Peptides against a protein of PDB entry 3T7K. Designs and how they scored, part 107

Target 1, 248 residues: chain A of PDB entry 3T7K
Amino acid sequence: KAEKILARFNELPNYDLKAVCTGCFHDGFNEVDIEILNQLGIKIFDNIKETDKLNCIFAPKILRTEKFLKSLSFEPLKFALKPEFIIDLLKQIHSKKDKLSQININLFDYEINGINESIISKTKLPTKVFERANIRCINLVNDIPGGVDTIGSVLKAHGIEKINVLRSKKCTFEDIIPNDVSKQENGGIFKYVLIVTKASQVKKFTKLINDRDKNETILIVEWNWCVESIFHLNVDFTSKKNVLYQKK

## One batch from the design tools (peptide; made by RFdiffusion4, then SolubleMPNN)

Design b2_p18_6_s1 (from b2_p18_6, 10 letters changed)
Fold by OpenDDE base, seed 1:
Structure b2_p18_6_s1 (fold): chain B 248 residues (1-248), chain A 18 residues (1-18)
Amino acid sequence: as target 1 above (248 residues)
Amino acid sequence: DKYREEVEKALKEAKELP
């Protein structure tokens, strides 16, 4: 069926998209539309796998979903597109009225607001955002909203190698792992990086660390600090936003 | 359009992280 529908076009674009969707197309596509999209070089995957070499995300806007956050770790993310791209594309293809010899849909007309070329360009960097920030090992409280597995998976996608889950009520100093990064001359390396949810945790961890490992650098942040860093593909250490405690 | 209503629904149902 798709072949007959597409046969009316003299030339078919190859968009070369390997995409995931978030906040759109949860029910997927009908068989004909999937086949059409495939013929146009648009492959949509249900889940993110590194082996699929994903390069695109469909979303109506910037979302704080696992898929969206992870899409910013694609190597590279070529396109972040609104679902209207697919809708308009399929509409044009199914339209019998237009003597359209060609499909006239430009990907650039469907960019997600707030995902600009600067963000896209950073996905071409050889390093991940937290890797560039010299954050390799973090401590994550076990009561993090969204769950340690999901949050941890997002953080790992963005270059955090080791996530130590802290049992907030029971943890001791010995349970806190250092951020084991080789001293680079020009980068503020925090020895202890922690993601916490409550002011009581800040008080607890700052005391534990300062009592046992004096004069060490500490960064305690909220999850939102990570999210903002991901959305910008840059860690701004000058910002106090979502920073709960910092000792340089 | 077949997918427009679905997109609106899917956006509302999106599992955003806190």
Scores: peptide ipSAE 0.589, ipTM 0.959, DockQ to the pose 0.923
Fold by OpenDDE base, seed 3:
Structure b2_p18_6_s1 (fold): chain B 248 residues (1-248), chain A 18 residues (1-18)
Amino acid sequence: as target 1 above (248 residues)
Amino acid sequence: DKYREEVEKALKEAKELP
């Protein structure tokens, strides 16, 4: 029983982690180890739900997985940790040799490379990254790799309220939704925001919009533009990287 | 270490978005 294993320690840390895993622990943990982790204030969840108040991700490195991208939307993300934290912790706890009165594992030694305090600090902001960028409604092509559901779910986690899926071959201007945001004085608001996969789509959508709604602002980007914005928790409108078309 | 092997496998199987 986990209690008997932990009874050798005079004091147990409470790590207060509510975590998901990506790129690690897909097979889960044995019953004893789950109970040990629970007693240490480490709760592992299979899926992301807002109600669980998740604050941690375990991953071996920065990954472009749905879970990893969504973890950057946690409120806040307190820790992004390597799986070695759990491995070393359990190893120390199961070790018979050392009459260790205390568990000597520091969370800060297991930070995922590239997830720094600057990124963590931005997860404490009251707004999501696309919300701060005045992007509320977007158009997404139906042929996007990864699928519209997964991509849309990631975007929604980061403050996109409405995802309009465009049937690239059949869509008309009337199928394109505007980005309905209140004009705040100082922020470049794009009336039309589109995520596309091909240059032919750029040509199509720019023509449709410019022919029917002349002089409006348009932003057409690749999915990588969104990913980079998520990884930085900031939208850089000065960057041309992954921007296919921009009309201010 | 059971979990290390699982981590290595899980990393290889990770479904990264394109």
Scores: peptide ipSAE 0.588, ipTM 0.959, DockQ to the pose 0.927
Fold by OpenDDE base, seed 4:
Structure b2_p18_6_s1 (fold): chain B 248 residues (1-248), chain A 18 residues (1-18)
Amino acid sequence: as target 1 above (248 residues)
Amino acid sequence: DKYREEVEKALKEAKELP
């Protein structure tokens, strides 16, 4: 059926999209439409797997979803597109009107607002955002909203190698892991990096660390600090936004 | 449009992280 529908076109574009969707197309596509998309080089996956070499996200806008946050870790993210791209494409293809010799849909017309070339360009970098920031090992409190698995998965996608989950009520200093990074000359390395949810945790962890390791550098942030860093694909150590405690 | 309605619904149902 898809072949018959597409046979009216003399030339078919190959969009070369390997995509996931978030905030759109939860019910998927009908069998004909998925086959049409496949013939146009648009492959939609249900889940993010590194092996699929995903290069595209479909979303109506910037979303704080696991998929959207992880899409910014694609190597590269080539396109962040509104679902209207697919809608308009399929609409044009199913249209019985004029002998459209060609499909006239430009990907660039469907860019998600706020995902600009600067963001896309950073996904071409050989390193991940937290890797560039010299953050490899973090401590994450177990009571983080969204859950340690989801949050941890997003952080790992963005270059965090080790996530230590802290049981905030029971943890001791010995449970806190250092951010084991080689001292690079550029001075922005924190020995202890923690993501916390409460001011009481800041007080607890700062005390534990300062009592046992008084001269060490500490960065304690909210999850929002990570999210902002991901959305910008840059860690701004000059910003105090979402930083709960910093000791240089 | 079937997909447009689905997009609007899906956006409302999107599991945004806290």
Scores: peptide ipSAE 0.590, ipTM 0.959, DockQ to the pose 0.931
Fold by OpenDDE base, seed 5:
Structure b2_p18_6_s1 (fold): chain B 248 residues (1-248), chain A 18 residues (1-18)
Amino acid sequence: as target 1 above (248 residues)
Amino acid sequence: DKYREEVEKALKEAKELP
């Protein structure tokens, strides 16, 4: 059925998109539309898997969803597109009125607001955002909203290798892991990096660390610090935004 | 357009992380 619909076009574009969707198309597409999209080189996946070599995200806007945050870790993210791309494309293809010899839809007209070429270019870097920031091992409180598994999965996608989950009420100094990175010449390495949710946790962890390891560097941040770093694909250590405690 | 309505619904239902 899709072939018959597409037969009216002399040439078909190949968009070469391997995409996931967030905040759109939750109910999926009908069989004919999936076939049409596939013939145009648009493959939509339900879940993110590294093996699928995903290069595209569909979303109405920048979202704080797991899929959107992880899409910024694609290698590279080629396109971040509004769902209107698919809608307009399918509408044009199903239109009987226009003797259109060609599909006239440009991907660049459908870019998600705020995902610019500067962001896209950073996804071509050989390193992940937290890797570039010398953040390899972090401590994450177990009471983090969104859950440690989801948050941890996003952080791992962005280059954090080890996530230590802290039982905030019961943890001791021995439960806190160091950020074991080789001293690189460029940029402050924090020995202890922690993501926390409450001011009481800041007080607890700063005390535990300073009592046992007095001269070490500490970074305690909120989850929003990670989110902002992901959305910019850059860690700004000069910013105090979402930083709860810093010792250099 | 069924997909436009779906997009609007899906956006409202999007599970954004805190």
Scores: peptide ipSAE 0.590, ipTM 0.959, DockQ to the pose 0.932

Design b2_p18_6_s2 (from b2_p18_6, 9 letters changed)
Fold by OpenDDE base, seed 5:
Structure b2_p18_6_s2 (fold): chain B 248 residues (1-248), chain A 18 residues (1-18)
Amino acid sequence: as target 1 above (248 residues)
Amino acid sequence: DEYKKKVEKDLENAKELP
């Protein structure tokens, strides 16, 4: 069926998109539209897998979803596109009125607002954002909104290798893991990195660490610190935004 | 457009992380 629909065009573009969707197309596409998209080099996947070599995200805007946050870890993210790209494309293809010899849809006209070339260019870097920031091992409180698995999965996609889940009420100093990174010359390495949700946790963990390891560097942040770092594909250690405690 | 309406609904239902 798709072949018959596309046969009216002399040439078909190959968009070479391997995409996931977030905040759009939750119901997917009908079989004909999937076939059409596939013939145009647009493959849409339900889930993010590294093996799929995903290079595109469809979303109406920048979203704080697991998929969107993880899409910024693609190698590279080639395109971040509004769903209107697919809508307009399919509309043009299904249109009976225009003897269109060619599909006239440009990907660049459908870029998600706020995902600029500066962001896209950073996805071409050989390292992940937290890897570049010398954050390898973190401590995450078990009561984090969104759940430790989802949050942890996003953080791992962005170069955090080890996530230690802290039982905030029961944890001791021995439960806190160090950020075991070799002292690289460039940038302050924090021995202890923690993501917390409450001021009481800041007080607890700062006390535990300072009582047992008095001279060590500590970074305690909110989840928003991680999100902002992901959206910028850069960790700004000069910013105090979403930093709850810092000891250099 | 049916897809446009669906996209609007899907945006409203997007599971944004806290």
Scores: peptide ipSAE 0.558, ipTM 0.951, DockQ to the pose 0.903
Fold by OpenDDE base, seed 3:
Structure b2_p18_6_s2 (fold): chain B 248 residues (1-248), chain A 18 residues (1-18)
Amino acid sequence: as target 1 above (248 residues)
Amino acid sequence: DEYKKKVEKDLENAKELP
């Protein structure tokens, strides 16, 4: 059926998209539309897997979803597109009126607002955002909204190698892991990096660390610090935004 | 447009992280 629909076009574009969707197309596509998209080089995946070499995300806007945050870790993210791209494309293809010899849809007309070339260019870097920031091992409180698994999965996608989950009420100093990174000369490396949710946790962890490991560098941040770093694909150590405690 | 209505609903139901 899809082949018969597409046979009216003399040339078919190959968009070369391997995409996930967030905030759109939760019900997926019908079989004919999937086949049409496949013939146009558009493959939609339900879940993010590294093996799929995903290069695109569909979303109506910048979203704070797991999929959207992880899409910024694609290697590279080629396109971040509004769902209207698919809608308009399928509409044009199903249209009986115009003997359109060609599909006239430009990907660049459907870019998600706020995902610019500067962000896209950073996804071509050989390193992940937290890797570039010398953050490889972090401590995460177990009561984090969104859950440690989801938050941890996003952080891992962006170059965190080890996530230590802290039981906030019961943890001791021995439960806190250091950020074991080789001291490169010019980068401020924090020995202890923690993501917390409450001021009481800041007080607890700062005391535990300072009492047992004096003069070490500490970074305690909110989850929003990580999110902002992901959306910018850069860690700004000069910003105090979402930083709860910092000791250099 | 059936897809447009679905997209609006899907956006409302998007599980944004806190």
Scores: peptide ipSAE 0.558, ipTM 0.951, DockQ to the pose 0.893
Fold by OpenDDE base, seed 2:
Structure b2_p18_6_s2 (fold): chain B 248 residues (1-248), chain A 18 residues (1-18)
Amino acid sequence: as target 1 above (248 residues)
Amino acid sequence: DEYKKKVEKDLENAKELP
């Protein structure tokens, strides 16, 4: 059926999109539209898997969803597009009135507001955002909203290799893992990195670390610090926003 | 447009992380 619909076009674009959707197309597409999209080189996946080599996200705007946050870790993220791209594409293809010999849709006209070439260019870097920031091993409190698995999965997508989950009420100093990174000459490496939810945890962990390892560097942040770092694909160590405690 | 109405609803139901 899709072939007959597409046969009216002399030339078909190959968009080469391997995409996930967030905040749109929850019900998917009908069988004909999926076949049409596939013939145009648009493959939509239900879930993010590294093996699929995803390069695109569809979303109506920047969203704080697991899929959106992880899409910024794609290698590269080629396109972040509004769902209107697919809607307009399918509308043109199904149109009986337009003697269109060609599909004339520019992907750049459908960019998600706030995802610019500066963000896209950073996804082409050989390193992930937290890797570039020398953050490899973190401590995460077990009471983190959204759950340790979801939060941990996003953080791992962005270059955090090891996530140690701390039982905030029962943990001791021995439960806290160091951020095991090679000393780089230009500094900015924190020995202890922690993501916490409340001020009582800051007091607890700062005491535990300072009592046992007094001269070490400590970074304690909120989850929002990670989110902002992901959305910018850059860690700004000069910003105090979402930083609860810092010892250099 | 059927897809437009669905997209609006899907945005409202987006599972944003806290």
Scores: peptide ipSAE 0.557, ipTM 0.951, DockQ to the pose 0.877
Fold by OpenDDE base, seed 4:
Structure b2_p18_6_s2 (fold): chain B 248 residues (1-248), chain A 18 residues (1-18)
Amino acid sequence: as target 1 above (248 residues)
Amino acid sequence: DEYKKKVEKDLENAKELP
């Protein structure tokens, strides 16, 4: 059926998209539309797997979803597109009216607002955002909203190698892992990095660390600090936004 | 458009992280 529909076009574009969707197309597509998209080089996946070499996200806007946050870790993210791209494409293809010799849909007309070339360009970097920030090992409190698995998965996608889950009520100093990074000259390395949810945790962890390791550097942040860093694909250590405690 | 209406609903149901 898809072949018959596409046979009216003398030339078919190859968009070369390997995409996931978020905030759109939850029900997927009908079999014919999936086949049409596949013939146009548009492959839509249900889940993010590194092996699929995903390069595209479909979303109506910037969303704070697991998929959207992870899409910014694609190597590279080539396109962040509104679902209207697919809608308009399929509409043009299913249209009986004009002997359209060609499909006239430009990907660049469907860019998600706020995902600019600067963001896309950073996804071409050989390193991940937290890797560039010299953050490899973090401590994450077990009571984080969204759950440690989801949050941890997003952080790992962005270059966190090790996530230590802290049981906030029972943890001791010995449970806190150091951010084991080689001292690079550029001075922005924190020995202890923690993501916390409450001011009481800040007090607890700062005390535990300072009592046992008084001269060490500490960064305690909210999850929002990570999210902002991901959305900008840059860690701004000059910003105090979402930083709960910092000791240089 | 069926997909357009679904997109609006899907946006409302998007599982945004806290």
Scores: peptide ipSAE 0.558, ipTM 0.951, DockQ to the pose 0.899

Design b2_p18_6_s3 (from b2_p18_6, 9 letters changed)
Fold by OpenDDE base, seed 4:
Structure b2_p18_6_s3 (fold): chain B 248 residues (1-248), chain A 18 residues (1-18)
Amino acid sequence: as target 1 above (248 residues)
Amino acid sequence: DEYREKVKKDLENAKELP
């Protein structure tokens, strides 16, 4: 059926998209539309797997979803597109109007607002955002909204190698892991990096660390600090936004 | 458009992280 529909076009574009969707197409597509998209080089996956070499995200706007946040870790993210791309494409293809010689849908017309070339260009970097920031090992409180697995998965996608989950009520100093990074001359390396949810946790962890390792560098942030860093694909250590405690 | 209406609903139901 898809072949018959597409046979009316003299030339078919190959968009070369390997995509996931967020905030759109939850029910997927019908079999014919999936096949049409596949013939046009548009492959939509249900989940993010590194093996699929994903290069595209479909979303109506910038979203704070797991998929959207992880899409910014694609190598590279080539396109962040509105679902209207697919809608308009399928509409044109299903249109019974006369011999369209070609499909005239440009990907660049469907860019998600706020995902600019500066963001896309950073996804071409050989390193991940937290890797560039010398953040490899973090401590994450177990009561983090969204859950440690989801949050941890997003953080790992962005170059955090080790996530230590802290039981905030029971943890001791010995439970806190250092951010084991070699001293690079030009970057503020924090020995202890923690993501926390409450001011009481800041007080607890600062005390535990300062009592046992008094002269060490500490960064305690909210999850929003990570999110902002991901959306900008840059860690701004000059910003105090979402930083709860910093000791240089 | 069936997909457009679905997209609106899907956006509303998007599982944004806190």
Scores: peptide ipSAE 0.608, ipTM 0.961, DockQ to the pose 0.890
Fold by OpenDDE base, seed 2:
Structure b2_p18_6_s3 (fold): chain B 248 residues (1-248), chain A 18 residues (1-18)
Amino acid sequence: as target 1 above (248 residues)
Amino acid sequence: DEYREKVKKDLENAKELP
């Protein structure tokens, strides 16, 4: 069926999109439309897998979803597009009225607001955002909203290699892992990086660390610090936003 | 448009992280 529909076009674009969707197309596409999209080089996946070499996300806007946050870790993210791209494309293809010799839809007309070339360009960097920030190993409290698995998966997509889950009520100093990165001469390397949810945890962990390792660098942040870093694909160590405790 | 109406609903149901 798709071939017959597409046969009216003299030339078909190859968009070369390997995409996931978030905040749109939860029910997927009908069989004809998915075949049409495939013929146009648009492959839509249900889940993010590294092996699929995903390069695109469809979303109505910037969203704080697992898929959206992870899409910013694609290598590269080529396109972040509004669902209207697919809608208008399919509409044009199904249109009987216009003897359109060509599909005339420009991807750039459907960019998600706020995902600019500066963000896209950073996804072409050889390193991940937290890797560039010299954050390799973090401590994550077990009571984090969204769950340690989901949060941990997002962090790992962005270059965190090791996530140590802390049982905030029972943990001791020995349960806290150091951020094992080689000292770069000019980089603010924190020996202890922690993501926490409440002030009582800040008080506990600062005490535990300072009592046992007084001269070490500590960074304690909220999850929002990570999210902002991901959305900007940059860690701003000059900002105090979402930083609960910092010792250089 | 079938997809347009669904997209609006899907946005409302997006599972944003805390």
Scores: peptide ipSAE 0.607, ipTM 0.961, DockQ to the pose 0.877
Fold by OpenDDE base, seed 1:
Structure b2_p18_6_s3 (fold): chain B 248 residues (1-248), chain A 18 residues (1-18)
Amino acid sequence: as target 1 above (248 residues)
Amino acid sequence: DEYREKVKKDLENAKELP
């Protein structure tokens, strides 16, 4: 059926998209439309797997979803597109107007607002955002909203190698792991990096660290610090936004 | 448009992280 529908076009584009969707197309596509998309070089995956070499995300806008946050770790993210791309494409293809010799849909007309070339260009870098920031090992409180697995998965996609989950009420200093990064000459390496949810945790961890490992560098942030860093594909250590405690 | 009508609902149902 798809072949018959597409046979009316003299030339078919190859969009070369390997995509996931978030905030759109939850029910997927009908069989004919999937086949049409496949013939146009548009492959849509249900889940993110590194082996799939994903290069695209469909979303109506910037979202704080796991998929959206992880899409910014694609190597590279080539396109972040509105669902209207697929909708308009399929509409043109299903149109019975005899005069359509070609599919005239440009991907660039469907870019998600706020995902600009500056963001896309950073996805071409050989390193991940937290790797560039010299954050490899973090401590994450176990009571984080969204759950440690989901949050941890997003952080790992962006270059965190090790996530230590802290039992906030029961943890001791010995439970806190250092950010084991080789000393860079230019500073900015924090020995202890923690993501916390409450002011009481800041007080607790600050005390534990300062009492046992004096004069060490500490960064305690909210999850939003990570999210902002991901959305910008840059860690701004000069910003106090979402930083709960910092000791240089 | 079958997909257009669903996109709004899908957006509302998006599992955004806190």
Scores: peptide ipSAE 0.609, ipTM 0.961, DockQ to the pose 0.891
Fold by OpenDDE base, seed 3:
Structure b2_p18_6_s3 (fold): chain B 248 residues (1-248), chain A 18 residues (1-18)
Amino acid sequence: as target 1 above (248 residues)
Amino acid sequence: DEYREKVKKDLENAKELP
């Protein structure tokens, strides 16, 4: 059926998209539409796997979903597109207008607002955002909204190698892991990096660290600090936004 | 358009992280 529908076009584009969807197409596509998309070089995957070499995300807007946050770690993210791209494409293909020799859909007309070339260009960098920031090992409180597994998975996608989960009520200094990075000359390395949810946790962890490991560098942030860093694909150490405690 | 209406619903049901 798809072949018969596409046979009316003299030339078919190859979009070369390997995509996931978030905030759209939860029910997927019908069999004919999947085949049409496949013939146009558009492959949609249900889940993110590194082996699939994903290069695209479909979303109505910038979303704070696991898939959207992880899509910014694609190598590279080539396109961040609105679902209207697929909708308009399929609509044009299913159109009974006899004289359509070509598909006239430009990917650039469907860019997600706020995902610009500056963001896309950073996904071509050989390093991940937290790797560039010299953040390798972090401490994460166990009561983080969204859950440690989901949050941890997003952080790992962006270059965090080790996530230590802290039981906020029971943890001691010995439970806190250092950010074990080789001293690079030019970058402020924080020995202890923590993601917390409450001011009481800031007080607890700062006391534990300062009492046992005096004069060490500490960064305590909210999850929003990580999210903002991901959305910008840059860690801004000059910003105090979402930073709860910093000791240089 | 069947997909357009579904997309609206899917956006409302998007599991955004807190």
Scores: peptide ipSAE 0.608, ipTM 0.961, DockQ to the pose 0.918

